# Peptides against a protein of PDB entry 8PQO, part 51

Target 1, 252 residues: chain A of PDB entry 8PQO
Amino acid sequence: VLLKEYRVILPVSVDEYQVGQLYSVAEASKNETGGGEGVEVLVNEPYEKDGEKGQYTHKIYHLQSKVPTFVRMLAPEGALNIHEKAWNAYPYCRTVITNEYMKEDFLIKIETWHKPDLGTQENVHKLEPEAWKHVEAVYIDIADRSQVLSKDYKAEEDPAKFKSIKTGRGPLGPNWKQELVNQKDCPYMCAYKLVTVKFKWWGLQNKVENFIHKQERRLFTNFHRQLFCWLDKWVDLTMDDIRRMEEETKRQ

## One batch from the design tools (peptide; made by RFdiffusion4, then SolubleMPNN)

Design b1_p12_8_s4 (from b1_p12_8 with M4L K9A N10R)
Fold by OpenDDE base, seed 1:
Structure b1_p12_8_s4 (fold): chain B 252 residues (1-252), chain A 12 residues (1-12)
Amino acid sequence: as target 1 above (252 residues)
Amino acid sequence: MSLLPLRLARLL
């Protein structure tokens, strides 16, 4: 098991981020070829548990059409079905990813708190001390080009170049986080993403767990760079606007 | 807020 807490600081409010995240997820999904193909939604309902209230979703991703024929032919039953269970109780979210074949030997859990701070809270997910001491805190700087792979880099998605017309935010210089403290009119938040990866397979555990974390970090970096650089597209949208956009997308 | 479709497309 490998745990890391990714802390993503953004020059947006917690309330703004709720809209921006949903918009950016929808937009990113549209830009991906074959997005939504092989996705089955089993459950999409409100939930209330232990004082947590939100929306619960259960989706199955069928990968049979996404892998080469020889992989499909050799794959054990259930190996190409990935389950995603998500509890969205913003500003708290939890996603649990499992596989039918691997069962308890495979887990990706992503728990996120969105806080109006600069990533200064320790153990925001309230882990036991013994568990928390094994968590690596990883800061993602969306302005740091060195954290972006050359193949992922787009100039129009570079926070160090982007200037929001609607808000006046950006470009983000090397010291943007320190300067933010002095900018009373600019909101800020941190997304604390605790990622738990378990891949219990002899000889491959560490390699696969580290690989998954590398991919998660890459995803979080690119996504939040997009979210910020798309600020002018979503900052004036309401949650009702987002809901309408989601409904329109479901009809297509 | 499923980021999984994007994740899977990039992992495959």
Scores: peptide ipSAE 0.040, ipTM 0.762, DockQ to the pose 0.675
Fold by OpenDDE base, seed 5:
Structure b1_p12_8_s4 (fold): chain B 252 residues (1-252), chain A 12 residues (1-12)
Amino acid sequence: as target 1 above (252 residues)
Amino acid sequence: MSLLPLRLARLL
């Protein structure tokens, strides 16, 4: 098991981020998956448990069409079916990813708190002290080009070049986080993303767990760069606007 | 919506 807490600081409010995240997820999903081919939605309903209230979703991702033919032919039954269970109780979110074949030998859990701070809180997810000692804190700087792979880099998604016309935010210079403290009119937040990765196959555990973390970090970096650079597209939208957009997309 | 499609596409 490998745990890391990714801290993503953004020059947006917690309330703004709720809209921006949903917009950016929708936009990014359209660009990558061709509209959700191979996704089966089993459950999509409100939930309330232990004082947590939000939306619960259970989806299956069928990867048979997304892997090479030889992999599909050799894959055990259920190996290409990925289950995602998600609890969205913003500002808290939890996602659990499992595989039918690997069962308890595979887990990706992503727990996120969105806080109106600069990533300074320790153990925001309230882990036991012994468990918290094993968590690496990783800061993601959306303005730092060195954290972006060359193949992922797009100039239109570079926070160091982007200027929001609607809000006046950006471009983000090398010291933007320090300067933000002195800018009373610019909101800020941190997404604290605790990622737990478990891959219990002898000889491959460490390699696969580190690989998954590398991909999650890459995803979080690119996603939040997009979210910020798309600010003018979503900042004036309401949650009702987002819901309408999601309903329209489901009918397509 | 879920970020999982993006995650899986990057893992493959």
Scores: peptide ipSAE 0.039, ipTM 0.756, DockQ to the pose 0.565
Fold by OpenDDE base, seed 3:
Structure b1_p12_8_s4 (fold): chain B 252 residues (1-252), chain A 12 residues (1-12)
Amino acid sequence: as target 1 above (252 residues)
Amino acid sequence: MSLLPLRLARLL
C-alpha cells in the first residue's frame, strides 16, 4: 500500500472551484479520445450517510475494446472491468476504483477535501497517527512547467502565460502562492487529495503502486492547469448552468 | 464527477 496526499493550491474560491471542476471534467472528457467508450452507469442517486449528503455513482469501465486482441483473449473473466464508486459531497469527495478479477488485491482510493487555505493543514482526512506518518505530502504547483511532461505541455494551458480577462487573475509567476497572501481580492483554496494505492501481486507491488501515483500526479497537474486556464469559460456559470449542461450532454 | 475516463486514457 502506498499513500500520498497531493495538495493543489489554486487562485479560486472553494465555491468557484465547485463550478470549475465540473465544467473542466466535462470539457476534458470531451477532448479525450475514446474516454467515454465502454462506460456503463449502474447507479446515480443521492445519498445520506453519517451527516454526509451528496451524489453516489457506480460506473463500470469495460476495457475490452481498449486492449489488444491477444490481451482480451487471454484476460480472465472480469479482469477488463473496472468499477468506480464515487461519493460527491462537495467540498468532500471520495472515489474508489476496483477490479472484478483482482478483488481485494487492487484498490485505488481518492479522497479529496477542498479547503480555503494554502495547503497548510496537516491530516485533513483525520487518519490515525500511525497511518498518517506513512503519508507523503506532495505539493503540486500549477505554474511550475518543470512538473509537466513535454508531451502534455500546451501554451494555452500554461498558468504562467494565462491572464483571466473576467477576473484579472494570472499570469502565475514563480512566487504566485506567496503573493496571494497579499492579494486580498484574489481568493485561494487547496484541494487535499489523499490517494491510496494497493496492488498486492507479488513482485509488482511497488512498481505498479508508484506508476499509478505517477499517473495520478500527472492527471491532477494537467487537470488543474486546464481548470485555471479555462477560468473565463466557467467563472460566470452557476451550478444550475452546470446541471443543465450535464443534462444536455446525457441526451446526446 | 468522475475523472476516471481521463485516468484510463493516460494509463493505457
Scores: peptide ipSAE 0.039, ipTM 0.762, DockQ to the pose 0.631
Fold by OpenDDE base, seed 2:
Structure b1_p12_8_s4 (fold): chain B 252 residues (1-252), chain A 12 residues (1-12)
Amino acid sequence: as target 1 above (252 residues)
Amino acid sequence: MSLLPLRLARLL
């Protein structure tokens, strides 16, 4: 098991982020070929549990069409079916990813708290001390180009170049986080993303767990760079606007 | 919304 807490600081409020996240997910998904292909939505309903209220989703991702034929032919039954259970109770979110074949030997859990701070809280997910000591805190700086793979880099998605016309935020210089403390009129937040990866397979555990974390980090980095650089597209939207957009997308 | 589709696209 490999645990890392990714801390993504953004010059947006927690309330703004709720809109921006939903918008950016929708937009990014449109730009990805086959993003909706092989996705089966089993459950999409409101939930209430232990005082937490939100939206629960259960999806199956069928990867059969996304892998080479030889992989599909050699894959054990259920190995290419990924289950995602997600509890979205913003500002708290939890996603649990499992595989039918691997069962308890495979887990990706992503738990996110969105807090109006600069990523300074320790153990925001309230892990036991023994567990927390094994968690690596990883700060993602959306302005740091060195954290972006060259193949993923786009100038129009570079926070160090982008300036929001609507808000005046950006560009984000090398010391933007430190400078943000002095900018009383600029909101900020941190997404604390505790990622638990378990891949219990002899000889491959560490390799796969580290690989998954690398991909998650890459995803979080690129996504939040997009989210910020798309600020002018979503900052004036309401949650009702987002809901309408989601409904329209479901009809397509 | 889930970011899993984006993750899968990058994993494959």
Scores: peptide ipSAE 0.038, ipTM 0.755, DockQ to the pose 0.662

## One batch from the design tools (peptide; made by RFdiffusion4, then SolubleMPNN)

Design b1_p13_1_s1 (from b1_p13_1, 7 letters changed)
Fold by OpenDDE base, seed 1:
Structure b1_p13_1_s1 (fold): chain B 252 residues (1-252), chain A 13 residues (1-13)
Amino acid sequence: as target 1 above (252 residues)
Amino acid sequence: DPLHELNLELAGT
């Protein structure tokens, strides 16, 4: 098991982020071809448990059509079905990813708290001390180009170059996080993303777990760079606007 | 997490 807490600091409020996240996911999805194939939504309903209230979703990603024929032919039963269960109680979210074949030997869990701070809270997910001592805290700096792969880099998605016309935020210089303390009119937040990865196959555990973390970090980095650079596109939208956009997309 | 839906879609392309 490999645990890392990714802390993504952004010059947006927790309330703004709720809109920005949904917009940016939708926008990024539109920019990709072949999206949505093999996705089955089993459950999409409100839930309430232990004071947590939100939306629960259960999706199955069927990968049979997305892998080479020889892989499909050799894959054990259920190996190409990935289950994603998500509890969205913003500002808290939990996602659990499992596989039918691997069962308890495979898990990706992502638990996210969105807090109006600069990533200074320790153990925001309230882990037991024994568990928390094994968590690596990883800060993602969206302005740091060195954290971005050259193949992923786009100038129009570079927070170090972008300036929001609507808000005046940006560009983000090397010390932008420290400067936020002096910018009382600029909101900020941190997404604390605790990622738990388990791949319990002898000889492959460390390799696969580290690989998955590498992919998650890459995703978080690129996504939040986009989210910030798209600020002027979403900052004036409301949650009702987002819901309407989602409904319109479903009708197409 | 909406990011994972996107990630899986990207991986499938």
Scores: peptide ipSAE 0.112, ipTM 0.785, DockQ to the pose 0.143
Fold by OpenDDE base, seed 4:
Structure b1_p13_1_s1 (fold): chain B 252 residues (1-252), chain A 13 residues (1-13)
Amino acid sequence: as target 1 above (252 residues)
Amino acid sequence: DPLHELNLELAGT
């Protein structure tokens, strides 16, 4: 098991982020031409559990069409079916990813708290001390180009270059996080993403777990760079606007 | 996490 808590600081409020996240997911999905195939939505309903209220989704990602034929032919039954269960109770979200074949030997869990701070809270997910001591805190700096793969880099998605016309936020210089403290009118938040990766197969555990973390980090980095650089596109949108956009997308 | 849906879409591209 490999646990890392990714802390993504953003010059947006927790409330703004709710809109921005949904917008950016939708926008990013539109930019990807291969969306929707092989995704089965089993459940999408409101839930209430243990004082948590939100939206529960259960999706199956059928990867058979997404892998080479030889992989499909050699893959054990169920190996290419990924189950994603998500509990979205913003500002808290939990996602659990499992595989039919590997069962308990494979787990990806993403638990996110969105807090109006600069990523200074320790153990925001309230892990047991013994577990918490094994969590690596990883700060993602959306302005740090060195954290972005060259193939992923886009100038229009560079927070170090972007200036929000609507909010005046940006560009984000090297010390932008420290400067936020002095900018009374600029909101900030941190997304605390606790990522638990379990891959129990002997000989492959470390490799796979590290690989998955690398991919998650990459995803979080790129996404939040986009989210910030798209600020002017979503900052004036309401949640109702987002819901309408989602409904329109579902009908296509 | 909506990001994972995106990630899976990206992986299929």
Scores: peptide ipSAE 0.091, ipTM 0.782, DockQ to the pose 0.144
Fold by OpenDDE base, seed 5:
Structure b1_p13_1_s1 (fold): chain B 252 residues (1-252), chain A 13 residues (1-13)
Amino acid sequence: as target 1 above (252 residues)
Amino acid sequence: DPLHELNLELAGT
């Protein structure tokens, strides 16, 4: 098991982020080849549990058509079906990813708290002290180009170049986080993403767990760079606007 | 879906 807490600081409010995240997820999904092909939505409903209230989703990603033929031929039954269960109780979110074949031997869990701070809270997910001491805190700086792979870099998604016309935020210089403390008119938040990765195959555990973390970090970095650079597209939208857009998209 | 991409990469390894 490998645990890391990714802390993503953004020059947006927690309330703004709720809209921006939903918009950016929808936009990023449109940019993916094949869109929702191979995705089955089993459940999408409100939930209430242990004082937590939000939206629960259960999706299956059927990867049979997305992998090479030789992988399909060698893959055991259920190995290419990925289950994603998500509890969205913003500002708290939890996602659990499992595989039918691997069962208890494979888990990706992503738990996120969105807080109106600069990533200074320790153990925001309230882990036991013995567990917390094994968590690596990783700060993602959306303005740091060195954290972006060359193949992922786009100038139109570079926070160091972007300036929001609607809000006046950006561009983000090398010391933008320090300068933000002195800018009383600019909201800020941190997404605390605790990522738990478990892969219990002998000889492959460390390799696969580190690989998954590398991909998650890449995902979080690119996504939040996009979210910020798309600020002018979503900052004036309401949650009702987002819901309407989602309903319209589902009908297409 | 960006998580879908991650799953594809994992399946291809």
Scores: peptide ipSAE 0.068, ipTM 0.758, DockQ to the pose 0.135
Fold by OpenDDE base, seed 3:
Structure b1_p13_1_s1 (fold): chain B 252 residues (1-252), chain A 13 residues (1-13)
Amino acid sequence: as target 1 above (252 residues)
Amino acid sequence: DPLHELNLELAGT
């Protein structure tokens, strides 16, 4: 098991982020080629549990069409079906990813708290002390180009170059996080993403777990760079506007 | 690829 807490600081409020996240997810989904193929939505309903209220989703990603024929022919039943269960109770979100064949030997869990701070809270997910001491805190700086793969880099998605016309935020210089404290008119938040990766197959555990973390970090980095650089597109939208946009996207 | 929690938040609305 490999645990890391990714802390993504953003020059937006927790309330703004709720809109921006949903917009950016929708926009990113549209930009992905072959996105949605082989995705089955089993459940999409409101939930209430232990005072937590939100939306629960259960999706299956069918990978049969995305692997070579020989792999598909040799794959055990359920091996190419990935289950994703998500509880979205913003500002808290939890996602659990499992595989029918791997069962308890495979798990990806992503738990996110969105807080109006600069990523300074310790153990925001309230882990037991023994578990918390094994968590690596990883700070993602959306303005740091060195954290972005060259193949992922786009100038129009570079926070160090972008300036919001509507809000005046940006560009984000090397010390932008420290400067936020002195800018009373600029809100800030941190997304605390606790990522738990478990892959119990002997000889591959460390390699696969580290690989998955690398991919998650890459995803979080690129997504939040987009979110910020798209600020002028979503900052004036309401939650109702977002919901309408999502419904339109689902119909395509 | 924004498949995981990113794709889920769209479904959660």
Scores: peptide ipSAE 0.124, ipTM 0.802, DockQ to the pose 0.216; fails the geometry check

Design b1_p13_1_s2 (from b1_p13_1, 5 letters changed)
Fold by OpenDDE base, seed 1:
Structure b1_p13_1_s2 (fold): chain B 252 residues (1-252), chain A 13 residues (1-13)
Amino acid sequence: as target 1 above (252 residues)
Amino acid sequence: SPLKELEYQLAGT
């Protein structure tokens, strides 16, 4: 098991982020070829449990069409079906990813708190001390180009170059986070993303767990760079606007 | 939500 807490600081409010996240996901999905293929939504319903109230979703990703034929032919039954269960109680979210074949030997859990701070809270997910001592805190700086792979880099998605016309935020210089303290009119937040990865196969555990973390970090970095650079596209949208956009995307 | 980020990642595969 490998645990890391990714802390993503953004010059947006927690309330703004709710809209921006939904917009950015929708926009990114539109830009992907074959987006939604092989995705089955089993459940999409409200839930209430232990004081947590939100939306629960259960999706299955069928990967049979996304792997080479020889892999499909050799894969055990259920090995290419990934289950994603999500509890969205913003500003808290939890996602659990499992596989039918691997069962308890495979788990990706992503728990996110969105807080109006600069990523300074320790153990925001309230882990036991013994568990917390094994968590690596990883700060993602969306302005740091060195954290972005060359193949992923786009100038129009570079926070160090972008300036929001609507809000005046950006560009983000090397010390932008420290400067936020002096900018009373600029809101800020941190997404605390605790990622738990379990891959219990002898000889491959560490390799696969580290690989998955690397992919998650890459995803978080690119996504939040996009989210910020798309600020002018979503900052004036309402949640109702987002819902309409999502429905339109489903019809395509 | 983390789900949506995963959807994005999986859609790109």
Scores: peptide ipSAE 0.041, ipTM 0.764, DockQ to the pose 0.161; fails the geometry check
Fold by OpenDDE base, seed 3:
Structure b1_p13_1_s2 (fold): chain B 252 residues (1-252), chain A 13 residues (1-13)
Amino acid sequence: as target 1 above (252 residues)
Amino acid sequence: SPLKELEYQLAGT
């Protein structure tokens, strides 16, 4: 098991982020070729548990069409089905990813708290002390180009070059986070994303767990760079606007 | 929604 807490600081408020996240997810999904194919939505309903209220979703990603024929033919039953269970109770979110074939030997869990701070809180997910000491805190700086793979880099998604017309935020210089404290007109938040990865196959555990973390970090980095650079597109949207956009995206 | 985030991740692979 490998645990890392990714802390993504953004020059937006927690309330703004709720809109921005939903917009950016929908927009990014539209921009990706082959996205949504083989996705089955089993459950999409409101939930209430232990004082937490939100939306619960259960989806299955069928990967049969995404792998070579010989892999599909040799794959055990359930091996190419990935289950995603998500509890969205913003500002808290939890996603659990499992596989039918691997059962308890495979787990990806992503738990996110969105807080109006600069990523300074320790153990925001309230882990036991013994567990928390094994968590690596990883700070993601959306303005740091060195954290972006060359193949992922787009100038129009570079926070160091973007200037928001509607808000006046950006571009984000090398010391933008330190400067936020002195900019009373600029809100800020941190997304604390605790990622738990378990891949319990001998000889592959560390390699796969580290690989998954690398991919998650890459995703979080690129996504939040997009989110910020798309600020002018979503900052004036209402939640009703977002819901309409989500429905339109589902139909594609 | 984290829901679409995984979809985005898978599509980007």
Scores: peptide ipSAE 0.038, ipTM 0.753, DockQ to the pose 0.175
Fold by OpenDDE base, seed 4:
Structure b1_p13_1_s2 (fold): chain B 252 residues (1-252), chain A 13 residues (1-13)
Amino acid sequence: as target 1 above (252 residues)
Amino acid sequence: SPLKELEYQLAGT
């Protein structure tokens, strides 16, 4: 098991982020050709548990069409079906990813708290001390180009170049996080994303767990760079606007 | 990659 807590600091409020996140997901999905293909939504309903209220979703990602034919032919039954169970109780979210074939030997869990701070809270997910000491805290700086793969880099998605016309935020210089402390009119937040990866196959555990973390980090980095650089597109949108956009995206 | 689609879905949660 490999645990890392990714802390993504953004010059937006927790309330703004709710809109921005949903917008950016919808926008990113539109930009992907064949988006939604092989995704089966089994459940999408409100839930209430232990005082937590939100939306529960259960999706299956059928990867058969997304892998080479030879992989599909050699893959064991259920190996290419990924189950995603998500509990969205913003500002808290939890996602659990499992695989039909690997069963208990595979788990990806992503638990996110969105807090109006600069990533200074320790153990925001309230792990046991023994577990918490094994968690690596990883700060993602959306302005740091060195954290972005060259193949992922787009100038229009570079927070170090972007200036929001509507809010005046950006560009984000090397010391932007420290400067936020002195800018009383600029909101900020941190997304604390605790990622638990379990891959219990002997000889492959470390390799696969590290690989998955690498991909998650890459995703979080790119996504939040987009979210910030799209600020002018979503900052004036209402949640109702976002819901309409999401529905339109689901129909595609 | 197959993971990319999953990544965006996960980002929204």
Scores: peptide ipSAE 0.041, ipTM 0.761, DockQ to the pose 0.638
Fold by OpenDDE base, seed 2:
Structure b1_p13_1_s2 (fold): chain B 252 residues (1-252), chain A 13 residues (1-13)
Amino acid sequence: as target 1 above (252 residues)
Amino acid sequence: SPLKELEYQLAGT
């Protein structure tokens, strides 16, 4: 098991982020081929549990069409079906990813708290001390180009170059986080993303667990760079606007 | 997480 808590600081409010996140997901999905292909939505309903209220989704990602034929032919039954269970109770979210074949030997859990701070809270997910001491805190700086792979880099998605016309935020210089503290009119938040990865397969555990974390970090980095650089596109949108856009995206 | 869904979409490209 490998646990890391990714802390993504953004010059947006928690309330703004809710819109921005949904917009950016929808926008990114439009730009990707095969969006929704091989995705089966089993459940999409509101839930209430232990004071947590939100939307529950259960999706199956059928990867058969996304792997080479020889892999599909050799893959054990259920090995190419990924289950995603998600509880979205913003500002808290939880996602659990499992595989039919691996069962208890495979788990990706992503738990996110969105807080109006600069990533200064320790153990926001309230882990036991013994577990918390094994969690690596990883700060993602969306302005740091060195954290971005060259193949992923786009100038139009570079927070160090972007200036929001609507809000005046950006560009984010090397010390933007420190400077943000002195900018009373600029909201800020941190997404605390606790990622738990378990892959119990002899000889491959560490390799796969580290690989998954690497991919998650890459995803979080790129996504939030986009989210910020798309600020002018979503900052004035309402949740109703987002819902309409999501519906349109689902039709593609 | 919406991000996880995006990951699988990206993986399929």
Scores: peptide ipSAE 0.037, ipTM 0.752, DockQ to the pose 0.146

